Peptides against a protein of PDB entry 6EJA. Designs and how they scored, part 166

Target 1, 276 residues: chain A of PDB entry 6EJA
Amino acid sequence: VEYMPANPVRIAFVLVVHGRASRQLQRMFKAIYHKDHFYYIHVDKRSNYLHRQVLQVSRQYSNVRVTPWRMATIWGGASLLSTYLQSMRDLLEMTDWPWDFFINLSAADYPIRTNDQLVAFLSRYRDMNFLKSHGRDNARFIRKQGLDRLFLECDAHMWRLGDRRIPEGIAVDGGSDWFLLNRRFVEYVTFSTDDLVTKMKQFYSYTLLPAESFFHTVLENSPHCDTMVDNNLRITNWNRKLGCKCQYKHIVDWCGCSPNDFKPQDFHRFQQTARP

## One batch from the design tools (peptide; made by RFdiffusion4, then SolubleMPNN)

Design b2_p26_5_s3 (from b2_p26_5 with F2P W4L N10S N13H T19L)
Fold by OpenDDE base, seed 5:
Structure b2_p26_5_s3 (fold): chain B 276 residues (1-276), chain A 26 residues (1-26)
Amino acid sequence: as target 1 above (276 residues)
Amino acid sequence: DPRLGAIGTSGGHGGAEGLEGRGPLP
């Protein structure tokens, strides 16, 4: 039995999905679904089959909605950040969905904790934001990420246009593009008109893999900087040998890696781990 | 240990590695 908080947090799960993996998505959805949370699903513009399936699900549950807008996203594309930012705005405008945390997911994600455990944890740390940093040399990170390069997403390709300067006075950070953000910070990112947010939105609209760095950078340079926890509470099957073959060079003018998928039978290795 | 305190698995995105795969601009 897990501790039940007096005022449990409610979670907005934002699912960004594509392809034809309807069965996988369905399994994941069933694993994370709870009546007290909210599910906002973006389906890639090109994934019409999946969109039809997701729409059917959304009609069955009052706390599941599908984005009325759809973007054609690519690996590493700036449009992924746009998707998150727009979904954040939408969620803040949904007055009937009183969510406390924003959690992004893909169809490849799967829970290793119970809902009660997750809610208890986030209820204890409701004022914190969970972002995982790269944990290496920052200059090397900038170079490898191509943050000093200008990219343009067009025609399902990330075009490298040239070099650019990182804005002065900004402490750039990044790491995982999977995070847990509290509503207050999401409100700041969405509605703030300060120079930081405005400048970073512009900067990252021409950035490769912007979601890996935007929220980190904005948070750390914002009045909310003291709320950062360097942990995204995720397990990633990272194997550089298997995942780093520049497999995206056909759509991105850069070299990238991806983590490997876990198999369901692997999950037992993680489910019994302790809380941080 | 990345397994400590984890709430779920993640995958699909991440990991820029520089110009090794594409090279310089034309």
Scores: peptide ipSAE 0.238, ipTM 0.788, DockQ to the pose 0.242
Fold by OpenDDE base, seed 1:
Structure b2_p26_5_s3 (fold): chain B 276 residues (1-276), chain A 26 residues (1-26)
Amino acid sequence: as target 1 above (276 residues)
Amino acid sequence: DPRLGAIGTSGGHGGAEGLEGRGPLP
């Protein structure tokens, strides 16, 4: 018998979507939809067709809302962090949505576990934050991420302006930009006026791929540092040979990687994770 | 155990790899 929590957590799923993959998004949405959760969807400012489709969906479900604001996001852009931070603020201001966890998703995500399994797990660990670290040399991570470089997002491009110093006394960390954050930590990030949050918001506004490091760094240097779990409950199809081609050099003054779509040959990975 | 993976992800980005493919600053 699967453990049924007495007070099941409610999830705010934040979907950041773009392009024209309406059918894919619809399939994913149906797979993750539950009446007890909340869905807050940001559609890229340039994706008007998708926006219309998402608006139609939101009108059918009371627990689905679309951001009234829309950003033009680019790969690696600082605006992605702004999107998450603004979404967090919005969700905290929605007093009629008593969510316990913030989970970010894209249109290319798909659930592997059942809703009941996810809810049971998060209900057991409701005081924890789930962030996956890089698990390697931190100095190498800083260099590879360009955290010691100053970037400016302008005209749909991430311009590298020069070198910068990492603030003293801050333990920088990062890894995956996919995470599960509890409401308490989101409240801290959103409303705290302490030096850490203030400085990190400023620092990461000029950072490449800020969502891969901001929340890790803030959490680990905050009073909430003991709530970190080095697991984001995600399975990503990583093939660096295929995904690391510096394919974003036209968008950012840096090189980056992307995960690959799952293929039939990757099925064994799903089978392994499907084990209880 | 959901800790083994709850969500499959194929989208987004997976990190920076440095400036190897970019020339020096102008």
Scores: peptide ipSAE 0.255, ipTM 0.783, DockQ to the pose 0.269
Fold by OpenDDE base, seed 2:
Structure b2_p26_5_s3 (fold): chain B 276 residues (1-276), chain A 26 residues (1-26)
Amino acid sequence: as target 1 above (276 residues)
Amino acid sequence: DPRLGAIGTSGGHGGAEGLEGRGPLP
């Protein structure tokens, strides 16, 4: 029996999309759409066709908006964090959208559970933040992420400029760049003027893959640290046997790779399998 | 239970799994 909450949470879905896969996005959107939630869509500055398609959708639904600003983001780019931070500010300034949770999505995402299940769960844990950590040696994480290296996003490239030090007194963490954040924490990240938030925004503006570490690090070092749940409710299709081929060395001065695409059979498998 | 996975994704940068293939360029 699904528990129906008396005061169900309302979700702000932030979709960061690019390319020309409008049909895929439309299918995904239909799958996640609900009248009680809010959808804020950022389309890459270079994806004009997709932008036009998304604008059409936003005109059909009052709870769907498109960012009036658009970033040109690259794989691993610092600008992705800027995109999330600006979208958070925008969403907090939208007083007519009383959302309780921030959830980021891409065009390649798809719901595995029903809306009712997600809402019921988040309503039960409305005071928590859901971030997945790497769960391994932190020193190794820092080295492999290049957090001790200074990066500059310029001319559609992440340039490695040199070495840097991690600020003293900060416990750095990270993992998945997919998360679920409650409104209270988003407010803190957006409007706090404390040294932690200020310094971390500066630090991560010169960081590779900043979205994989910024929110983890800020949360764990903040007064909200006790609200962290080490689970982002995501299932990623990753075939480790394929390994990494440094696919993005032409974009970033660092080795990296991306998850594999889901196949129809994969979704069926994950729906039947409990997450470890 | 959404704890068992609520959203499937093939986007992003891979997180912990992607970490294994990261490092300085050779």
Scores: peptide ipSAE 0.378, ipTM 0.886, DockQ to the pose 0.405; fails the geometry check
Fold by OpenDDE base, seed 4:
Structure b2_p26_5_s3 (fold): chain B 276 residues (1-276), chain A 26 residues (1-26)
Amino acid sequence: as target 1 above (276 residues)
Amino acid sequence: DPRLGAIGTSGGHGGAEGLEGRGPLP
């Protein structure tokens, strides 16, 4: 018997989507949709067809909204962090949406647990933040991520401008850019005027893949540091042989990897193995 | 087991690999 919490958490799902994968998005949306949650969808500025489709969906559901602003995001771009930060602010300003958790998704994501399982779990750990760290040598992580390099997003490219120093007194961390953040921490990130948040927002505005490190770093150096759980509740089809081809060199002055697409049989496998 | 994950993801990026294939800045 799944323990039903007395006060179940409500989730703000932030979907950052692009391209023409309207059918894929529709399938994913149907899979994750629940009346008690909230869906805030950002469509890439260049994806006008998808934007029109998403707008139509948003008109059908009161708990689905589309960002009135749209950014042109690129792989590894600093603008992705801006997208999340702005969406967080928007969601906090939506007083009619009492969400408890922020969860980011793409059109290529799919639930492998039931909504009830997810809600039960998050309701039990409502005061925690779920961020997955890289689990390697931190110095190596900094070097590989290019955190000691200054990047500028301009003209759909991430330009490497030179070297930079990591701010003193800051323990830098990172890993997956997929996370689950509680409202309290999102409020802190959004509205805090302390030196940490201010400096990190500035620092990461010139960072490659900032969403992979910003929230980790801010959390671990903040008064909320004890709320970190090194688990983002994500399963990624990771195959370095297929995903690490430096395929983004034309977009960024750096080499990167991407996860591989799941096949239908993969999801079936994970659903079967998913134990509470 | 929460370690088994709740959401499958195949989108986005999986981290940076460094300066492979690029020389130093001039």
Scores: peptide ipSAE 0.281, ipTM 0.780, DockQ to the pose 0.249

Design b2_p26_5_s4 (from b2_p26_5 with F2P W4L N10S N13F T19L)
Fold by OpenDDE base, seed 2:
Order: structure tokens, then C-alpha cells, then sequence
Structure b2_p26_5_s4 (fold): chain B 276 residues (1-276), chain A 26 residues (1-26)
């Protein structure tokens, strides 16, 4: 019997979507939809067809909204962080949506656990933030991520402009750009005027793949540092045999690599998998 | 158990394996 918490957490799902895969998104949405949660969807500025489809969904459900602003994002672009930060602010300003957790998703994501399981778990750990670190040498992470390089997003490209220094006194960390953040930490990131948040927002506005490092770094250097759990509750569909082929060199002045899309067919394979 | 693994994902960092393929352009 699944344990039912007395005060179950309510989740704000932030969906950042692009392309024309409306059917895929609809399928995923139906899989994650629950009346007690909230769904805030950002559609890439260039994806007008998908935007129209998502608007239709938002009109059918009172707990589904679409961002009135839209950004044109690219793989690795700094604008992705801007998207998350703005969505966080919007969600905090929605006083009629009492959410407890922020969870980001893409159209290619899919739930492999039930809503009840997720809610039960998060209700038990409602004071924690779930971010997965790289788990390797931090200096190597900085070098490989290009965190010591200055990037500029312009004309749908991430231009490497030169070298830069990591701010002194900051312990940089990072890993997966998929996470679960509690409302309290999101409030801190959104409204704090301390040097940490201010400087990191500036620093990461010129960073490649900023969402893979910004929240980790801010959390670990903040008064909320003791709330971090090194687990993002995600299963990544990685095929090691394919390796990395510098697949994004046409978009960014850096060699990038990403895992394969998670497909419904993969559901059965990971149904019984518990992440170490 | 923090090892729930509730959501399947794509893109992004992809773990340590993804990091190995990143770096300056040749």
C-alpha cells in the first residue's frame, strides 16, 4: 500500500519545449498530468505550430499556463537559464498556485514512476533540493564545461570570446541540468540581492550550458547549502556505444555531448531501476 | 529512497560520460 502523506506537496512542472512534436508532448503531458499540480509551459519563439497546440491545452485545464513571453533558445545557450529564471519569477508571482517544488521537463522526458510515488517521496523530503553533481574532479569539470571561458549567445550561436576567471571565493559545481527545487530555494534565487546571487546571474549569462552549473553553484555557496541532495531523481538514456562526436560544433564554439532521447520504449527497461 | 529515479530524461549533461566528450574545438 502506497503511503499517503497528510500534506502532499504540489509540483510546478516547467516544460521547456520546441519543435513540432505535438503528439509526443501531448502523450507526455497526459502521463504527468494531475489536478493537484501546476504546469507552466514555455514554447520556443520559433515553434509557432507547437505554441498553438500548447495554447489549446492550456485553455482546457485551469492548472496549465503558457508563458506570455517566449525565447529563442539554442543548445547550450545562456538563454535557457534566463528562461528558467523568468519562469521561476512568474510562478512565484502566481499567488493562486501554491506549489512546493519546481521540476523542469522537456518534451522528450517521460515519467517512469507514478505520481503517488513521486509525491510521497517529495513530501517526505520537502525541505531538500535535488541536484545531481558530476561526481568527478572539479577542475576537470570546469575545463571540460568551459566555465573558464567567456561565451556570448548571438545569432543562434554560442560564440567563445576568450578566457575568464572563476570568481574568487565561489565553489563552482555542476552536473545535470534536470533538477527538483523547493519553493524556498527558488524564492532565494529569484529575489535575493546578495552578492552570490547577483554575481552568479551575471557570470552565468555568459556561460555555456549555464543550467548545468548555476543552481548547483548558487545552492552550495548559499545559506541553503545543507539542503542539497546529490540526486535529481532522473534516469538518463545513455548509449555508451555511441560515444560523443562533438555534435554541437555548428551551434557552439565548443565540443558538446548529450545523451539519447528517452522514448516510451525505454520505459520497461527502467521500470524496476533504482538510481544508485 | 532518494534513488527513486522518477523521470526519464534526455539531453543536457548526461552524466560523466557526457563530460568526456566536451572540450575545446580541435
Amino acid sequence: as target 1 above (276 residues)
Amino acid sequence: DPRLGAIGTSGGFGGAEGLEGRGPLP
Scores: peptide ipSAE 0.318, ipTM 0.859, DockQ to the pose 0.367
Fold by OpenDDE base, seed 5:
Structure b2_p26_5_s4 (fold): chain B 276 residues (1-276), chain A 26 residues (1-26)
Amino acid sequence: as target 1 above (276 residues)
Amino acid sequence: DPRLGAIGTSGGFGGAEGLEGRGPLP
């Protein structure tokens, strides 16, 4: 039995999904669904079948909504950040959804811990933001991520247009594009008009894999910098032996790399070895 | 302790191993 906090946090799960894997999404959704949380689902503009399926789900649950707007997103595309930012604004404008944390998910994600465990933990650390940094040399990160390069998303491709300078006075960071952000920080990102947020929104609108760096960078340079926890509570299925084969070069003008998708057996393995 | 990993995640940044494979196209 997990500790039950007196004032449990409520989570806004933002699901960014695409393709035709409706059954996979359904399984994941059932695994993460709870009546006390909120689910805001963006379906890729091109994924009409999946959109129809998700709409059906949203009609069955009052705490499930689908974005009325839809973007055509690509791997590494700047539009992914736009999707998150717009969803954050939407969620903040939903006064009937009193959420405390923003958690992004894909259709391939799956819970390792129970809802009670997650809620208990986040309730204890409700003032913190959970972002995982790359843990390497920052200059190397910038070079490898192409943060000093200008990218343009157009025609389902990330075009590398040339070099650019990172804004002066900004400590750039990044890592995982999966995070847990508290409402206060989301409010700051959404509504702040300070130079940091304004410049970073502009900068990252021409950035490859912007979600892997935007929130890290904004947080660490913001008045909320002391709220960062270098842990995103995620488990990544990475098989080093498989290595990186410069994936996604057909989509982006850059060598990309992603970890392997979880299989049911992988989740089972981690669940079996999980400790409180 | 959910700090050890609450959600299994696919895609995105894969840590140091993934970073090593990124860079300009050859």
Scores: peptide ipSAE 0.301, ipTM 0.839, DockQ to the pose 0.378; fails the geometry check
Fold by OpenDDE base, seed 1:
Parts: C-alpha cells; structure tokens; sequence
Structure b2_p26_5_s4 (fold): chain B 276 residues (1-276), chain A 26 residues (1-26)
C-alpha cells in the first residue's frame, strides 16, 4: 500500500517530441496519463505529421495542450533550452493549471513506477528539485561538455566558434538533461531579473547541450541552492559494450553520445529492480 | 527515498558513461 498524501502534487509533464513515432508516443502517453496532471507538448517544427496527431489527442483531453509555437530543434542545440524556458513561461501563465512540478519527457521515455508512487514521492519532497549531476571531476566535465567553448546554432547545426571563459564566481555543474523541478524554482528561472539568471541565460544561449547544465548551474548558485537533490528519478539504458560512437558529429561540432532506447525486455529488467 | 527510479529515459546525459565519449572532434 502506497502512502496517500493529503495534498498530492500535480505534475506538468512537458513532452518535447519529434519524428513520426506517433504510436510510440501514444503508448507512452497512455502510460503516464492521469486526470490530475497536465501535459504540455512541443512538437518539432518539422514534424507536421506528428503535430497533427498530437493535436488530435489534445482535443480529446482538457489537461493536454500543444505549444502554439514550434521550434526546429537539433540534438545538442541551444534551442532546446529555449524550448524549455518558453514552455515554463507558458505553464506559469496558465493560471487554470495549478501544477507543482515540471517534468520533461521525450517520446522515448517510459514510466517504470506507478503514478501513485511518483506522486507520493514528490509530495513528500515537494520543496526539492531533482537534478542529477555528473558526479565526477568538474573540470573534466567542463572540458568534455565544451562549456569553455562558444557555440552558435545556425542552419540546423551547432557551430563551434572558439574559446570562452566561464563566468567568474559561478560554480558550474551539470549532468542529465532530464529533471524534476518544483514550481517555485521554475518561477525563479522564468521571472528573476537578478544577475545570475540574466547572465546564465545569455551564456547558455551559446552552449552545446545547454539543458544538461543550465538548470544545475542556476540552481546551485541561486538562493534555492539548498533544494537540490542529486537524483532525477530516471533510469538510463546504457549499453556498455557499444560505448559512444560520436553519433552526432554531423549535427554539432563536437563528439557526443546518448544512451540507447529502451526495449520491452529492458523495461522488464528495470521494473524488477527494487529501489528504495 | 530519493533513490527511487520512476522514469526510463533515453537520450541526453546518462552518467559517467555518456561523458566519456564526449569531446572535441578529431
């Protein structure tokens, strides 16, 4: 029996999707859908078929909306951060959607715990922000991520323009670009005019894979720094045998890699794993 | 327990394994 919170948190799921995998998205959506949560879906500007499909879904559910704006996003592009930031602003302006947590998802994601378990957990830790750090040498992280390099997104490519300095007085961090952020922190990121938020928004607009570092860095240098939990409640499907193959060199002027998509057999394996 | 895993995810940074393969182009 799961703990039933007196005031259960409500989640704004932000789905950033692209391609033509409408059936996959539908299955995932069905798995995560609950009447008490909210779903805000951004479809890549180039994915018109998927956009039409998602619009049909949004018309069937009052708690599902599609972004009226659409960006052409690329892997590692700065535009992904822009997508999240704009979606955060939109969600905060939706006064009829009283959400407590922001959770980002892709079409390739899938829940491995029940809604009740997730809600119970987040309700217990409603004042916390869940961001997974790299957990290693920070200097190495900066170098490997290219945070000391200037990038420009143009023509569906991330161009490396040169070197840059990390802003002084800022403790840079990062890790997974999948996170769970509470509404209070999202409000801070969206509406704060302090030097930290302003400078970081500018800095990360020229950053490769900005979503893997922006929120970590802002949080840890903000008045909300004590709310960080080094866990994003995600399980990543890595195939250690395959390693990284610099899969995105055609899109970005940097070597990057990502984990493998989950297969049904993988889900079965992880669902059997007990995690306290 | 904050160690709860709730969502299976693909793409992006997934830990030390993902970081190892990143760097400047040859």
Amino acid sequence: as target 1 above (276 residues)
Amino acid sequence: DPRLGAIGTSGGFGGAEGLEGRGPLP
Scores: peptide ipSAE 0.287, ipTM 0.828, DockQ to the pose 0.357
Fold by OpenDDE base, seed 4:
Structure b2_p26_5_s4 (fold): chain B 276 residues (1-276), chain A 26 residues (1-26)
Amino acid sequence: as target 1 above (276 residues)
Amino acid sequence: DPRLGAIGTSGGFGGAEGLEGRGPLP
């Protein structure tokens, strides 16, 4: 029996998309679209064709909007965090969109669970934030992520400038850059002027893959620390043999990995699984 | 079970692996 909450949460889906995968995006969008949710789409500044296509879609649905600003984001770039932070601010300023959760997606993502299942689950845990940690040695994580290194995004490249110190008194954490954040925490991140948020925004503006660590670190060191759930409700097709070839060295002065793309048949396999 | 996941993701961003063993920056 499906649980039907009396006050179902409404989701702001933030889609960060790039390239020419219009058909893929359209397929994904149709799969996740619901009239009760909100869709805020950022199209990479360089993806003009896709931007035109997305604009056409946004004009067809009142709960779909496109960012009026556009960033040129690169793999591992600090600008990705800026994109999320600005989108969060925008969404909070949209008083006509009463969303309860922030969920980021790409054009390559796809729902495994039904909308009803997701909504029911989040409605039950509406006060929680869902961030997946790395699950490894933290010192190793810091080293491997390059958090103790200073990076500068410039000219479509992440330049490693040197070493830096982790701010004192901060417990650094991180993992997946895919998450589900409740509105309360997003408000905190967006509008708080406390030392934590201020310092972390500064710190992560010079960080490689900042979205993999910023929200984790801020949450765990904030008054909202008890709201963390070490689960982002995501299934990622990881094949390190194929995905960890240091293939981004031309973009960043660091080595990284990427997950493998899902095929439609892959999702079918997971759709038959039990409810979370 | 939230461990089973709700959203399949294959975004272009992934974990860093560092540059261990690299000498000092020029």
Scores: peptide ipSAE 0.230, ipTM 0.755, DockQ to the pose 0.232; fails the geometry check

Design b2_p26_6_s1 (from b2_p26_6, 15 letters changed)
Fold by OpenDDE base, seed 1:
Structure b2_p26_6_s1 (fold): chain B 276 residues (1-276), chain A 26 residues (1-26)
Amino acid sequence: as target 1 above (276 residues)
Amino acid sequence: SKLEEELEKEEDETEDEVLRLNEEAE
């Protein structure tokens, strides 16, 4: 239900982009752009053409910035989490951007709500964090994600080094790598020096697909655990036939799947459902 | 919703496939 909140939340959208799909990015950006929100864009270190294009966009809008640092990210790489964490720190240090929520976006995942719906919803639940859990057997999830395996990102490859144990007393969770986090929780993740955050940052620095589990795990084991909502308000397009088959085994010592990028033809799906 | 159910099914199938592939690869 759409309504006009008295104090609407402002969103920091973090876009982690790579490749050469500048036009696609532009279309997506236009679809999600609003003057009251903030957009912080990281372009892969190797995507120089895209970086130039994104810089041009950023010059046109005062609420759009590009990360001055750029990481070389690979599918499943631990560096993706580093990208998010650094982006969070940057955003917290931007005192001129009073954002209330952190939302990551890519071409492969799209919000199912309109801007007005999203803002209304988040304004109502501004104290909550929205992460979609796998909702299945946790042991199975651990095996699927390889969380009991130690990985090292080096030379544009995720090397499996061996087995590891999950830290004692930690309930691991995860699911979607797309989330909506309130500023308070982002502050906690960024600046907390407690054992949980410290250990999890260390643990997930050697984790495959860390963004699918890090924030879930930290949140659920933190003093903020009661703010967990098992919903990320997104739709994801999976294609097992095309997206799996160990297609990234040349990059990571693990088999996994990646979602397909959305095409204009897919956008009609956004209106077919409304998540609570 | 129907779409949510379909998406969940796709995710489940994806999970199964990942597990299978990794088990076979080891």
Scores: peptide ipSAE 0.111, ipTM 0.630, DockQ to the pose 0.742; fails the geometry check
Fold by OpenDDE base, seed 3:
Structure b2_p26_6_s1 (fold): chain B 276 residues (1-276), chain A 26 residues (1-26)
Amino acid sequence: as target 1 above (276 residues)
Amino acid sequence: SKLEEELEKEEDETEDEVLRLNEEAE
């Protein structure tokens, strides 16, 4: 769905980055940069070199800002959700940035649509939220994600403390940790004091890979549930070479997989890939 | 798309592996 909208949506891109891949980040940033959008970049607390590089970029563009706070995030850590939630709050407090959609990005993810296609699509569906569900057996998903397990993030490690129960009356869902959320829903997640948001924030503060399930679960159990679209308009590049194994056992008391970072040769997908 | 199908297949395979590995690690 591509058309020239009269009132095009403006996107707040939240980039959560770490490591030393400054050149890769620069390439990705250049590929997704547009003057009408906003870019809010969180650099891992441990990535000082990258932080310096990102600060330099932010000084060159008025619509690029860097989080004044920095978290030390780990793979699968609950702190990643905290990063998103705090970024959402910050973005809502930036009255000079009238964004309509929140989109998270990393070096391992790339939009499959061009900017024009993305803007046209989101402008047409500006009242919707786009989260990709796993689309499989939910019980299997819970087991895979370890949602029935209690985790504690401490000393750069996710400690598995024991078993827990899914909150009663909550329909858990999830899938991709890449999402497109409209401002209204972000406001709800950020400022609502209802039982759902309160309980889910607490629940997911002890959850492994919380971003893959938190927003799905909150949305589907909220008054905004009818705005759910099972599509995140994203492509990922999995590490097929290494395969799936317990490569992060030194960080988390769980086994999982992570996608590859995009290479320059992968960037063409942003321009060429079309999703119905 | 073909790419989406490939990605979905890969996700299925990884999900199975994650389940297996975590069960073995308990």
Scores: peptide ipSAE 0.093, ipTM 0.641, DockQ to the pose 0.600; fails the geometry check
Fold by OpenDDE base, seed 4:
Structure b2_p26_6_s1 (fold): chain B 276 residues (1-276), chain A 26 residues (1-26)
Amino acid sequence: as target 1 above (276 residues)
Amino acid sequence: SKLEEELEKEEDETEDEVLRLNEEAE
């Protein structure tokens, strides 16, 4: 149900981009841009051309900023979580950007709601956090994600060093690395010094694809656990015909796949679709 | 929606394949 909220939520969109796909980024940006939201863009350290393009965009819009720091990220790398965490900290320190929700975006995932629908929905549920779980056997998920394995990101590679145990007393969960987090939870993740947050940050520093599990796990084991909604309001585009391949085996000591980039026709479809 | 369900199914199948590939690689 769509309604006009009296106090509409404002969203901080965090974009983590790389490569030379400036046109794709521009299309996505146009699709998601709104004057009432905020856009914080991280460009991979190696993507200088794209960085220049993004800087040009940021100069045109007061609610668009580019991270002054840049990381060299790899697929599945722990540094991706670091990028999100640092971005969260930065956004919390931006007192001139009163955002209510944190949403990460890339060319591989897109909100299935229009801006108005999204804002209306989040305004109705502003105290909730939206994380999509895998919906299957958790032990299977742990194995699939390699959460019981120790990884080290070094020299643009994720090295599998050996086995590890899940910390005692922690209920691990995860699924999509696309999430909608309210400011309160982001504040907790960023500034809490409790044992949970501290240990999980350490644990996930050596984790493959950490963003697919970190926030789920922290949330579900935190005092904020009752705010979890098992829905990220996202559509992920997989290609069944192509199947999954170990396409990043040269980068990580693990097999995995990434979602396909959306085509222009997909954006139209997704914007017309609403998740329950 | 129908589209969402189809995509979720596809995601699940892809994830199953990831699991299989990693198990075979060990």
Scores: peptide ipSAE 0.098, ipTM 0.639, DockQ to the pose 0.712; fails the geometry check
Fold by OpenDDE base, seed 2:
Structure b2_p26_6_s1 (fold): chain B 276 residues (1-276), chain A 26 residues (1-26)
Amino acid sequence: as target 1 above (276 residues)
Amino acid sequence: SKLEEELEKEEDETEDEVLRLNEEAE
């Protein structure tokens, strides 16, 4: 018999979506939907069709809301972090949604556990934060991410302006941009006025792919550092056939890769994977 | 799991490739 927690955690799922793949989003939503959780959906400002579709969904479920604000985001753009941060603030201000964990979702990721397994696990470790680190040389990571470079998101482009230094005294870390954060840490990130949070928000406003390292870095340098677990309990879908190239140079002044969107054929893999 | 290990390897390879590409582009 699977363990059933007496006080199960409730999850705020934040979905950041764009494009026209409404059917795909609907399938994913149905797969992850549960009445006890909350779903906060941001639709790219340019994706009006998708926005209309998502609004229809939100009207059908009391635990589904769409952001009243919409950002125009680009691949690798700093605005993605802004989207998460604003979503966190909104969710904290929603007193009628008593969520315990924040989990970000897109078409490129999927929980590896069933809802019951995930809830049971998080209920047991409700005071922890789950972020997956790169697991390699940190200097190499900094170079790969371009963290020592200054970027500006402007006119739907991520401009590389020059070099910059990592702030002294900060242990930079990162890896996956998929994370599970407890409410307490989200509160800290959202409302803290300490030097760490203030400086990191500023620093990462000029950072490429900021979500891959912002929360890691803030957590590890914060009073909450002991709550970190090097595991995001997520599976990403990479396409080996696509390989990596400078395919986004028209959008960002950096070379990078992006994972595949999940297909229905991929769902069986998620059930075969278990993380501790 | 085997799947997790495979995915991690793919991510590692991706990181290596990104590094290479950016180094060559500069």
Scores: peptide ipSAE 0.061, ipTM 0.589, DockQ to the pose 0.715

